Peptides against a protein of PDB entry 4JHK. Designs and how they scored, part 24

Target 1, 212 residues: chain A of PDB entry 4JHK
Amino acid sequence: EDYKIQSFDLETQKLLKTALKDPGSVDLEKVSSVIVDQSLKDQVFSREAGRICYTIVQAEAKQTNGSVFRRNLLNRLQQEFKAREETRKRSTQEWVCLVSFICNIFDYLKVNNMPMVALVHPVYDCLFRLAQSDALKNEEEVDCLVLQLHRIGDQLEKMNVQLMDELFNLLRDGFLLQEDLSSMGRLLLLEILEFRAGGWKLSDTAQKYYYS

## One batch from the design tools (peptide)

Design b1_p17_2_s2 (made by RFdiffusion4, then SolubleMPNN; from b1_p17_2, 6 letters changed)
Fold by OpenDDE base, seed 2:
Formats: C-alpha cells, sequence, structure tokens
Structure b1_p17_2_s2 (fold): chain B 212 residues (1-212), chain A 17 residues (1-17)
C-alpha cells in the first residue's frame, strides 16, 4: 500500500517506509515527531498521517506487541494540545493543522475498532475553541471546524452526545446571532447544522469534497 | 487538573492496548 509522503526529503521518506514495514528497526520517537511536525505544517498531510500512524501502530503491535510509537505520538500530541492557545496566537494555519491532525488521529487510530477514549475530550476542546466567537469570524477556522465535523462528527457524537449538543448550541448561536461572520462562514455553519440534523450523512457532492 | 487527567487517560489507554 502506498502512502503520500513525497513532501518529505528522501531520508525521511526512507525512515517512514521502514517504520511502516519494520518499526523495531527505527527510532519510533523520531518517527512520531516527524509525522507530527509535518502535520502541523500541512493540513492535507494530516489526513494521510492518521493512516500512517495507524499502520505503524499495527505493525509494531504485530512485530513486538509493543506500543512505543503510539506512546510517543500521544505524548507529542498532548504537548501540542497543551500549547494550542499559543499555537493559535502564533499561526492560525498551524492551529487548524493541529486540530485537523488530532481529529484525523481520532478517526484512524482505533483500538479494537473503537476510538481512543483519551482523545475524545481533546477533540471536543479543539472544536469548542473553533466554535468561539473570535474563531467563528475567521473563515479558515470555520472551514476546519466544519471539515472535522463532517469527517468525525458522527463518531464523536457517539462518544459524548452531551458535548456535541453543547457544541452545536454554540454553532447555532453563531449562525443566528454573530454579526461578523463572513458570508461563506455563515453558509458553512448552516450546512453543518443541517448535516447533523440529517443524521451526519453526506450528499454525493459533499462526499467528494470532504473525502477526496 | 484536566491535563493530569488527560495524561492518566492516555496512560490507561496505552496500557489497555
Amino acid sequence: as target 1 above (212 residues)
Amino acid sequence: SEEEELQKLIDEDIANF
């Protein structure tokens, strides 16, 4: 199976390829750091990163019954999560990449075919931050929020419906009451409100947009 | 703290893997 890692230099590509096939032969802490670093720069890669991470986790489990990679990955994620407000202040782009990455890890890095419970609150915290008034006025943050909810909203709701209700109360209020939303931002909020109301099912056109 | 609880949850999740 091919992975989209062409954005890395050749040495790093080799490292990642080796990690995917023989995780015991590489520094898995370094691998995790490389993946996180790139995911914080490239939102498109963050989705691929989720798949890569899952594969490495599975490979290590099969090879040594170990979890070194996952431990390092989650520790790095927690570090970045803790610093999320600083990241947001420094760069909106890096912030939305962080959110995207955490959401994609939630989506792909399953344990026994279930989401990691440890990621539920961090994901919600990120989405709640995006749902605040100061974030809703930024199209880039709204885009991120709506994209993640399209991708993992149904799964996340299953983990905690109360938090999802609270989140969507904020989104509804933003849509109805916040005056400094962009036209596109307002449309996106309306769309996601309708999307959840419709049972988190994408139209054919939306499916192509969010999962291409 | 919430951060400590998160770390605990992560550790527990890892332990259960």
Scores: peptide ipSAE 0.032, ipTM 0.689, DockQ to the pose 0.856
Fold by OpenDDE base, seed 5:
Structure b1_p17_2_s2 (fold): chain B 212 residues (1-212), chain A 17 residues (1-17)
Amino acid sequence: as target 1 above (212 residues)
Amino acid sequence: SEEEELQKLIDEDIANF
């Protein structure tokens, strides 16, 4: 399988390719740090990063029955999550990259085709933060919120429908009551409200847009 | 199963989120 890693230098590309096939021969802590660092800068890469992470986890488990990569990856995610408010204050772009990365790890890093249960609340915490009034006025944060809900909303709802109901109550109130939303932000909120009401179903065109 | 055990370990790794 081909992975989109052309944005890295040649040495790092070699490192990642080796990790995907022979994880025991590389420094998996370094591999995890490289993936996280790039994902915090590039929201598009975070999607590919999820696939890469899953493959490395599977390869290491098969080769050595180890979990060094997963441990380092998840520990780094914990650190970034704990510092999320500071990240948001520093840079909206870095904040939405962080949310995107956590959501993509939730989406791709599955065991027996099941989500990691421990990521459910952290993901909801990020989405609830994006649903606060101070975030909804920022179109970049609304874009991120709506994108993640399109990608993993159905999975999250299956894990906890009560939290999803609470989240969408906030989105409904934002749509109806908040005065300083951008025009596009308001349209995106309406769209996602209707998307859930329709059972989280994407058209072929929409699927290509969100999952390309 | 092995997969269930792995899931448990994964959940423990991120329990402090």
Scores: peptide ipSAE 0.032, ipTM 0.664, DockQ to the pose 0.105
Fold by OpenDDE base, seed 1:
Structure b1_p17_2_s2 (fold): chain B 212 residues (1-212), chain A 17 residues (1-17)
Amino acid sequence: as target 1 above (212 residues)
Amino acid sequence: SEEEELQKLIDEDIANF
């Protein structure tokens, strides 16, 4: 199985490959740190990171029935989550990478083939932050919000439909009432409103209109 | 809180070690 880790140096690539196949032979705290650090810099990698993390978790469980990697990963995730407002102030790019990473961990790092319940509220908290007026005026944050809802919105709704309704009330209000949205931001909000209304699916016509 | 829920997950993992 091929993982997209070409952005790392050769030594780190070897470390990750070893972790994927023989997690007991490497420092799993270091591995988790490397994955998180890169995910906070590269939003594209954050999706791959979710898959990599799940594979390492499964490999360690099978090898030693341990969960050292998951513990270290979640510890680092909690640290970054707690500091999310400072991260947002420092760098919008790092902030949206953090949100993307948390959402991708929710998507891939399942337990017994189910999403981790403990991640539901943290994910919603991030999405609600992106739905505030000061964030909706920033295209980069709107892009992130809409992207995550496309990826995991249906799963999140199944976990808590009330929170999803509240979130989309904010998005609708932003679309209708907020005056300083960019043209693209407004378009994306409309698209995601229609996406959910369509059962988290877009018609071929709508897909072409918004993304072609 | 959201942070408390995440901490619970971490604590549960530790308890299973």
Scores: peptide ipSAE 0.058, ipTM 0.717, DockQ to the pose 0.423
Fold by OpenDDE base, seed 4:
Structure b1_p17_2_s2 (fold): chain B 212 residues (1-212), chain A 17 residues (1-17)
Amino acid sequence: as target 1 above (212 residues)
Amino acid sequence: SEEEELQKLIDEDIANF
């Protein structure tokens, strides 16, 4: 399987490739750190990072029945999550990358083919933060919020429908009542409201209308 | 709290190591 790791230098690419095939032969703490660091810089990479992480976890489990990589990954994730408000204050870009990364870890790191239950509330917390008025006025944060809900909204709802209802109440209120939304931000909120209302599905026509 | 839930996940992972 091909993994999109061209953004890394050649040495790091080699490290990652080795981790994917022979995790016991590399420093898995370093591997986890590299993946997290890059995910905090590149939101697009976050989705690929989730897939890479899952593969490494499976490879290590198979090879040594170990979980060094996952442990280090989750420890780093917890550290970043705890510091999320400071991150947001420092850099909106890093903040949305963090949210994207957490959401993609939730999406890809399955346990018995199910999402990790312990990640449910942290993910919701991030999304609720993006749904606050001070975040909704920033188009970059709205983009992130809507993107994540498109990716994992249906899964999250299955885990806790009450929290999803509360979240979408905030989004509805933002759409209707908040005055300093950008035009695109308002359109994105409307789209995601309709997306959930339609059972987390949109037609190709509707998708193009809101995102092209 | 969310932090406690993450810690539980990490602890569980360590326990299974």
Scores: peptide ipSAE 0.076, ipTM 0.717, DockQ to the pose 0.472

Design b1_p17_2_s3 (made by RFdiffusion4, then SolubleMPNN; from b1_p17_2, 7 letters changed)
Fold by OpenDDE base, seed 5:
Order: structure tokens, then C-alpha cells, then sequence
Structure b1_p17_2_s3 (fold): chain B 212 residues (1-212), chain A 17 residues (1-17)
């Protein structure tokens, strides 16, 4: 498989490539730190990061039956999650990158093709925070919220339908009642409401209507 | 299985989430 790691310097690229093939020969704590740091800066990379993380976890398990990388990764993720309100106050961009990364880890870091149950509530906590009035007025936060629901909403609902219903009640109220939404924000809320109502699917025609 | 053992380790690693 080819991994998109061109944003890193050559030394770091070599480190990551080696981790993917021979994780026992590199400092896996350093590898996890590099991946998390970049994911907190680049929302696009966070998607690739999930796939990279899964591959490294599998490679280490097969090679040494170890879990050093996963432990370091998840510990760092816990730290960032706990500090999420401070991160949001400091930088909206870093906050939405954090949410994206957590959601991508949920999506990719599966065992036996099942999501980690322990990540369900942390993911919902992030999405509920994005659904608050003070966040819905920020288009960047709405973009993040809607993007994550498009990616993992169906999986999250299967894990807890009640929480998803509560979340979408907030989104409905935001769409109908909140006055300081951007035009695009309001459009995106409507789209995601219809997306779920349609079984987490959009036709090509509907996609063009909202995103062309 | 290896996957089941990995899941147990994952659960332990993120018990404080």
C-alpha cells in the first residue's frame, strides 16, 4: 500500500515507512508523537493517519505481539481529549483537527472489523460540543461536524441510537431556531438532517445540489 | 485469537477515556 506522507521531512518519512514494515526497529513512541502532532495541524492528513495507525498496530502485533505504538497513541489521544476545551479556546483550527483525528481513529482502528466501544462516548462528546449554539455559529466547526457525521454517523448510530437522536435534535433546533448561522452553515445542517433521514445516504443528484 | 487478545489490550489502554 502507498501512504501519503509527503508533508513530512525525509527523515520522518523514512521513520514512518520503517514503522509500517518493521515496527520493532524504530522508536514507536516517537512515531506516535509525530502522527498525532501532524494530525492536530492538518485535518486532511488525519484521515490518512487513521489508516497508518491501523497498519502499524497490526504490524507490531504480528511481529512481536506488542502494543507499544497503540498505547502511546491512545494515551496521547486521551490527553488531547481531556484538554479539548482549552484547545478550542486557543484555536478553532486545532480543535476541529482534534475532533477529526478522534473520529478517524474510531473509523480505522478496528479489531475484528468492530469499532472500539470505549471511543463511542468521547466521539459523541466532541460532536455534541460542535452542536452547541456557540459552535454552530462558526462555519469551520459546522464543516467539521457535518464531515464527521458523513464519515462515521452510520457506525455511531449503530453503537447508540439514543445519543444520535439527541444530537440530531440539537441540529434540528439549530437549523430552525438559531439566528446567527452562516448561510452555508444552515445549508449544511439541512443537508445532514436529510442525509440521516435517508439512511445515511445521498443520491448523486442530492450531492450536487448541496456541494456543487 | 490474536484479534481478541489485541482487543483486550486496547480496552485496557483506553480504560480512562
Amino acid sequence: as target 1 above (212 residues)
Amino acid sequence: SMEEELQKLIDEDIENF
Scores: peptide ipSAE 0.024, ipTM 0.614, DockQ to the pose 0.102
Fold by OpenDDE base, seed 3:
Structure b1_p17_2_s3 (fold): chain B 212 residues (1-212), chain A 17 residues (1-17)
Amino acid sequence: as target 1 above (212 residues)
Amino acid sequence: SMEEELQKLIDEDIENF
């Protein structure tokens, strides 16, 4: 498989490629740190990070029945999650990268083709935070919220429809009642409301309307 | 299975998430 790791320097790219092929030959703690650090800086990479992480986890498990990479990865992610409010205060960009990364880990790091149940509430916690009034007025946070719901909303709903209903009640109220939404933010909220209402699908016409 | 053990370890790693 081809992995989109061009954002790293050549040395780091080599490290990641080696980890993917032969995880026992590299410092997996260092690899996990590099992936998390970059995921907190680059939202585009965060999706690829999920896929990379899954591959390394599987490779290490198969090679040595080890879990060094996953342990370091998830421990670091847990630390970042616990500090999410401080991160949000410091940098909206880092905050949305964190949310994106957690969501992509949920999406890709599956076992027996099943989502990790333990990540369901953390993911919802992030999405609910993005759905608060102080976040909905921020286009960058709305972009993140809508993007994640497009990617994993159907999976999350299957895990807990009650939380999804509650989340979308907040989004609907934001769309209808919040005065300081940007025009784009309001448009994105409407789009995602329609997306879910359509069974997590959009017509080509609707997609063009919202994103052209 | 390996996948079952992996899931168990994952659950332990993120118990306090």
Scores: peptide ipSAE 0.023, ipTM 0.611, DockQ to the pose 0.104
Fold by OpenDDE base, seed 2:
Structure b1_p17_2_s3 (fold): chain B 212 residues (1-212), chain A 17 residues (1-17)
Amino acid sequence: as target 1 above (212 residues)
Amino acid sequence: SMEEELQKLIDEDIENF
């Protein structure tokens, strides 16, 4: 299996590859830090990061019955989540990367093929923040919001339909009432409203866009 | 099962998430 880690230098790539195959032979705290750091500056990688993290978690559990990687990963994620408002104020790009990463961890880091329940509220908290008026006027945040809902909206709704209803009430209000949305932002909101109304089903073209 | 034990560990790790 190939993982998209070309954004790292060769030494780090080797570290990650070793972690994937033989996690007991590397510093898994360092591995977790590297993955989180890169995910916070590269939204494209954050998607792959979810899959990588799941693989390392499973590999370590199987090989050594350890949880060093997972523990460090989740602790770091908690820290970043707690500081999310500061991150947003400092850098919209880092903020949307953080949201993307949390959502991708939710998507990939499953146990018994089920999402971690503890991640549900953190994910919704991020999405609700993106759905506030001050965020909806920023196209980069709207892009992130819509992208995550396309990827994990159906799963999130299954976990808590009430929160999803509340979230989409905000999105509907944004679409209908907010005056400082960009044209593209408004179109994206309309699209995601229709996407959920249609049962979270994507066309073949949309599948490629959101899952590649 | 191994997966159940993993979930318990995960739950402990992110109790305060």
Scores: peptide ipSAE 0.029, ipTM 0.634, DockQ to the pose 0.102
Fold by OpenDDE base, seed 4:
Structure b1_p17_2_s3 (fold): chain B 212 residues (1-212), chain A 17 residues (1-17)
Amino acid sequence: as target 1 above (212 residues)
Amino acid sequence: SMEEELQKLIDEDIENF
């Protein structure tokens, strides 16, 4: 498989490629650090990062029965999650990247084709934070919220439908009652409300209406 | 299985997440 790692310099690309194939031959702490750092700067990369992380975890487990990479990855993620409010204050961009990365780890780092149960509440916590009034007024945060719900909303609902209902109550209230939403933000909230109501799917026509 | 062992390791790693 090809992995999209062109955003890294050549040396780092080589490091990542080696980690994917022969994790025992590289510094996996460094690898995890590089992936997390880049994921906190590039929201698009965070999706690919999830897939990369899963592959490295599997490769290390198979090769050496080790878990150095996963341990470092998840510990770093836990640290970033704990500091999420400070991150948000410092940089909205880094905050939405953090949310994206956590969601993508949830999506890709599965065992027996199931999400890690321990990540369910942290993911919901992030999404609930994005659903607060002070976040909904920021289009960048709304974009992130809607994107994640498109990607993993159905999985999250299966894990806890009550939390999903509560989340969407907030989104509905935001759509109806929030006065300082951007036009695009309001449109995106409407779209995601309809997306869930339609069983986490939209027709191609509806997609074009909201995103063209 | 390998997947079961991996899950155990993951659970241990993120016990306090």
Scores: peptide ipSAE 0.026, ipTM 0.618, DockQ to the pose 0.101

Design b1_p17_2_s4 (made by RFdiffusion4, then SolubleMPNN; from b1_p17_2, 7 letters changed)
Fold by OpenDDE base, seed 4:
Structure b1_p17_2_s4 (fold): chain B 212 residues (1-212), chain A 17 residues (1-17)
Amino acid sequence: as target 1 above (212 residues)
Amino acid sequence: SMDEELEKLIEEDLENF
């Protein structure tokens, strides 16, 4: 499989490629740090990062029965999560990248084909933060919220339907009551409300209507 | 809060790996 790592310098690319094939021969703490740092700067990469992380975890488990990479990754994720409000204040872009990264780790880094239970509430906390009035007025945050719900909403609901109901109550209220939503933001909220109501699926026609 | 409990939850999850 090809991994999209062209955004890194050649030395880092070599490091990542080696980690994917022979994780025992590299500094896995450094590898995890590099992946997290880039994921906080590039929302598109954050999705690829999830896949890369899963591969490294599997490779290390197979090679040494170790979990050094996963532990370092999750520890760094915890640090960034804890500082999420400061990150949001500093940079909306970095904040939405952080949310995207956490959601993608949730999506790709499975245990026995199930999401890591430890990530369920942190993911919901991020989505609830994006559903607050001060975030809904920012189209970049609405884009992130809706994108993540499209990607992992069905999985999250299976883990905790009560939290999902509460989240969507906030989204409904935002759609109906918030006065300073952008036109696109309002459309996106409507779309995601309909997406869940339809069993986490939309027709191609409906998708084009909201995203064209 | 979740940020205070996340480390414990992560370690518990890791034990199940």
Scores: peptide ipSAE 0.026, ipTM 0.668, DockQ to the pose 0.695; fails the geometry check
Fold by OpenDDE base, seed 2:
Structure b1_p17_2_s4 (fold): chain B 212 residues (1-212), chain A 17 residues (1-17)
Amino acid sequence: as target 1 above (212 residues)
Amino acid sequence: SMDEELEKLIEEDLENF
């Protein structure tokens, strides 16, 4: 299978390709760091990163029954999550990349064919942060929020419906009461409210937008 | 399982954030 890693230099591409096929022959801590670093500056890659990470995890498990990559990945993710408020203050772009990456890891990195329970609260914490008034006024953050909910909202709800209800209460209030939303932001909030109300089902057009 | 143990460790770390 081909992975979208053309944004890396050739040496790093080789490293990643080797990790995908023969993880025991590379420094998996370095691999995890490279993936996280790129995901924090490229939201498009963060989607691919989830798939790459899952493949490496499976390859290592199969090859050595190890979990070095996953451990390092999640440790780095925790570090970035812990610093999320500082990241948000420094760069909205890096912040939404972080959220996107965490959500994509949740989406792809399954444990026993189920989402990792350990990621449920971190994901919700990020989404709740995006649902605060100071974030909802920023279209880039609204875009991120709505995108993630389209991609993993149904899975998240299955993990914790109470948190999802609380989150959508904030989104409803934002839609109805917040005056400094952009027109597009308000439309996006309305759409996501209706999306959940409809059972998290996408039209064919929306499917292409959110999953391509 | 190993996966469950890892998740527990991560969850414990997150609770301390």
Scores: peptide ipSAE 0.026, ipTM 0.633, DockQ to the pose 0.112
Fold by OpenDDE base, seed 1:
Structure b1_p17_2_s4 (fold): chain B 212 residues (1-212), chain A 17 residues (1-17)
Amino acid sequence: as target 1 above (212 residues)
Amino acid sequence: SMDEELEKLIEEDLENF
């Protein structure tokens, strides 16, 4: 398969390629760190990172029946999650990258065809943070929130419908009551409210916005 | 705390999956 890793230097590209094919021959802690570091800088890459991570996990399991990569990945993810408020204060861009990365790992890193239960509450915590008034006024955070709900909302709801109901109550209130939303932010909130109400199915408008 | 719960759940997932 082809992976988008052109943003890395040649040595790191080689490391990643080797990890994908022969994970037992590389330092998988280093590999996980590289992937996380780049995902925290590039929200677009975070989507690719999820796919890469899944491939490495499967390759290591097949080759050595090991889980060194996944362990290191999740440990780093936990560290970044714990520091999420500090990250948000320092950089909105890094914060939305972190949320995107966590959500993409949730989406791709399935085991036995099931989402990792350990990630359910952390994902909801991130989305709830994005749904607070101080975040909803920032279009970059609204973009992130709505994008993640489009990608994994249906899966998250299956894991905990009560939390999803609570989250969407906040989004509804934000849409109706918050005065300092941008026009685009308000439109995105309305769209995602309708998206869930429609059974998490992409509308033509959503398809155009995110993929065309 | 949620952070502590995450740590426990990660370990459980690693053991179970």
Scores: peptide ipSAE 0.025, ipTM 0.655, DockQ to the pose 0.776
Fold by OpenDDE base, seed 5:
Formats: structure tokens, C-alpha cells, sequence
Structure b1_p17_2_s4 (fold): chain B 212 residues (1-212), chain A 17 residues (1-17)
């Protein structure tokens, strides 16, 4: 498989490539730190990061039955999650990158093709935070919320339908009642409401809009 | 299985979320 790691310097690229093939020969703590740091700066990379993380976890498990990378990754993720309100206050961009990364880890870091149960509530906590009035007025946060729901909403709903219903009640109220939404934000809320109502399936037009 | 054991370890690592 080819991985998109061109944004890193050559030394780091070599480190990541080696981790993907021979994780026992590299510092997996350093690898996890590099991946998390870049994911907190770049939402586009965070999607690739999920795939990279999954591959490294599988490679280490097969090679040494180890879990050093996963442990370091998840510990760092816990730290960032705990500090999420401070991150949001400091930088909206870093906050939405954090949410994106957590959601991508949920999406890719599967065991037996199933999501990790322990990530369900943390993901919902992030999405509920994005659904609050003070966040809905920020288009960047709405973009993030809607993007994640497009990517993993169907999986999240299968894990907890009640929480998804509660989340979408907030989104409906935001769409109908909140006065300081941007025009695009309001349109995105309407679209995601309809997306779920349609069974989490994109039309050809919507697919082209989001993924072309 | 290895996958089941890994899942358990992953869940344990996430206990503080």
C-alpha cells in the first residue's frame, strides 16, 4: 500500500515507512508522537493517519505481539481529549483537527472490523460540543461536525441510537432556532439532517460535492 | 484469538476516556 506522507521531512518519512513494515526496529513512541502532532495541524492528514495507525498496530501485533505503538497513541489521544476545551479556546483550527483525528481513529482502528466501544462516548462528546450554540455559529466547527457525521455517523448510530437522536435534536434546534448561524452553516445542518433521514446515503450530487 | 486479545488491550488502554 502507498501512504501519503510527503508532508514530512525525508528522515521522518523513512521512520514512518520503516514503522509500517518493521515496527520493532524503530522508536514507536516517536512514531506515534509524529503522527499525532501532524494530525493536530492538518485535517487532511488525519484521515491518512488513521490508516497508517491501523497498519502499524497490525504490523506490531504480528511481528512481536506487542502494543507499544497503540499504547503511546491512545495515551496521547487521551491527553488531548482531556484538554479539548483549552484547545478550543486557544485555536478553533486545532480543536477541529483534534475532533477529526479522534473520529478517524474510531473509523480505522478496528478489531475484527468492529469499532472500539471505548471511543464511542468520547466521539459523541466531541460531536455534542460542536452542536452547542457557541460552536454552531462558527462555520469551521459546523464543517467539522458535518464531515465527521458523513464519515462515521452510520457506525456511531449502530453503537448508540439514543445518543444520535439526542445529537440530532440539537442540530434540528440549531437549524430552526439559532439566529447567528452563517448561511453555509445553516445549509450544512439541513443537509446532514436530511442525510440521516435518508439512511446515511449520499446522492450522486452530494457525493460529488463532498468527495470530488 | 489474537484479535480478541488485542481488542481487550485496546479497551483497557482507553479506560480513562
Amino acid sequence: as target 1 above (212 residues)
Amino acid sequence: SMDEELEKLIEEDLENF
Scores: peptide ipSAE 0.023, ipTM 0.633, DockQ to the pose 0.103

## One batch from the design tools (peptide)

Design b1_p18_1 (made by RFdiffusion4)
Fold by OpenDDE base, seed 5:
Structure b1_p18_1 (fold): chain B 212 residues (1-212), chain A 18 residues (1-18)
Amino acid sequence: as target 1 above (212 residues)
Amino acid sequence: SATEKAEQLDKELAESLS
């Protein structure tokens, strides 16, 4: 498999490649740190980061039955999550990267093909923050919110349908009642409302409308 | 385009919610 790590310097690329093949031969704390740091700067990398993390976790489990990498990764993630409000105030871009990273870790880092229960509330907390009125007026935050719901909404709902109902009540109210939504933001909210109503998929008619 | 659809949607919503 080919992993997209060209954004790192050559030394770091070598470190990551070694971690993917022989995790026991590298400092896994350092590996987790560089992945998190890059994921907080590049939203596009977040999806790749999830896949990379999954591979390293599997490789370590197979090699030593260990979980050092996962532990370090989740510890760093928890630190960033706790500081999320400060991050949002400092930089909207860093904030949406953080949300994307948390959601992608939830999506890829499964145990026995099941989501990590410990990540459910942190993910919902991030999505609820994006669904507040002060966030919905920012198109960058709406883009992030809708993207994550497309990717992991069905999985999250299976973990807690009550929270999902509450979240979508906020989105419905935002769509109908919030005055300072951008036109694109309003369209995206409608699309995601319809997406969930259709069982986390779009009908053929809706597909043609939104993506023609 | 998506922008055109968004603008059209706003127009329709304004009419329906007025």
Scores: peptide ipSAE 0.106, ipTM 0.762, DockQ to the pose 0.012
Fold by OpenDDE base, seed 4:
Structure b1_p18_1 (fold): chain B 212 residues (1-212), chain A 18 residues (1-18)
Amino acid sequence: as target 1 above (212 residues)
Amino acid sequence: SATEKAEQLDKELAESLS
């Protein structure tokens, strides 16, 4: 399997490969830290990190019935989440990488084939932050918001439809009322509004309009 | 293109809201 770890140095790649196959033989706290650190720097990796994390969690569970990796991962994730405003202030790029990573973890780390309840509010909080006026004016943040809603919106709605309704009320208002939206930002908001309205699917007409 | 569609959307919205 290709886990797309070529962005790491060779030593770290070896560490990750070992964690994937024999998690009991490596420092899983270190592994979790490395994954989080890279996810904050690389948008492509942050989107794929969930798969790596899931594999390590499963491997550890099978090998030792342990959960050291998952515990460390979630602890680090919570720390980064709490510091999200400072991260956003420091670097928009790191902020959107953080959101992408959190959403990806939500998508992949399931318990009994269900999303982790503990991640629901953190995910919504991130999306609500992206839906604020000061964020909607930034195309990079709009891109992130819309991308995550495409990926996990349907799952997230099943966990709390009320919050999803509130979120989309903000998006609708932003689409109609925000003056400093870019043209592309406005188009993206319209697309995601239609996407949800269509049951988290694009109609044939919408598909043709947005992607032809 | 996506850019053209975005610009066209802005134009249509401006006309509709004016």
Scores: peptide ipSAE 0.105, ipTM 0.760, DockQ to the pose 0.012
Fold by OpenDDE base, seed 2:
Structure b1_p18_1 (fold): chain B 212 residues (1-212), chain A 18 residues (1-18)
Amino acid sequence: as target 1 above (212 residues)
Amino acid sequence: SATEKAEQLDKELAESLS
């Protein structure tokens, strides 16, 4: 299986490849740190990172029945999550990368083919933060919000429909009432509102409208 | 284009609220 790790230097690539094949032979704390650090810089990598993390978790479980990597990964994520407001103030790009990474970990790092319950509230908290008025005025944050909802919205709703209803109430209000929304932001909010209303898929008519 | 659609949406909303 090929993983998109070309953005790392050769030494780090070797480390990651070894972690994927023989996790017991490497420092899994270091591996987790490297993955998180890169995910905070590259939103495109964050999705691949989720897949990589899942593979390492499975490999370690099979090899030693251990969970050192997952523990370190989640600990680091928790630290970044707690500091999310500081991150947002420092860099919108890093903030949306953080959200993207947490969402992708939620998507890929399943236990017994089920989402990790412990990640549900952190994910919702991030999405709710993106749904606030001060975030909706930033197109980069709207892009992130809508992207994550397209990817994992249906799964999140299954975990907690009440929170999803509350979130989409905010999105509806943003669509209708937010004064400094960009035109593109407004379009994206409308699309995601319709997306959920259609059972987390677009009708043929909507597909034609938004993606013609 | 997406930009044109977004601008059109804004116009339609403005007209609807007037």
Scores: peptide ipSAE 0.101, ipTM 0.753, DockQ to the pose 0.012
Fold by OpenDDE base, seed 3:
Structure b1_p18_1 (fold): chain B 212 residues (1-212), chain A 18 residues (1-18)
Amino acid sequence: as target 1 above (212 residues)
Amino acid sequence: SATEKAEQLDKELAESLS
């Protein structure tokens, strides 16, 4: 498989490529830090980062039966999560990248084909933050929220349907009541409401309407 | 377009709530 790591310098690219194939020969703490740092800057890479992390985790488990990379990754992720409000204040772009990264890690880093239970609440906390009125007025945050729900909403609901119901109550209220939503933001909220109502898929009629 | 649909939706909502 090809991995989208062209945004890194050549030395870092070499480090990542080595980690993917021979994780025991590199500093896996450094690798995890590099991946997280870049994921906070590039949302496109943030998606790819999940796949990269999954591959490294599997490679290390196979090679040494170790979990050094995963441990360091999750520790760094937890640190960034705890500082999420400061990140949001500093940069909306970095904030949505952080959310995207956390969601992608949830999606890809499965144990025995099951999501990591420890990530469920952090993911929901991020999505709930995006569903607040001060975030819904920002189209960039709405885009992020809706994108993540499209990607992992069905999985998250299986982990905790009560939290998903509460989240979508906020989204419904935002759609109906919030005055400073952009037109596109309102459209996106309606789409995701219909998406969940349809069992995390769109009807043919809805598909034609939103994506014609 | 998506923009046109979004604007049309806002118009329809405004009309329905007036």
Scores: peptide ipSAE 0.095, ipTM 0.745, DockQ to the pose 0.012

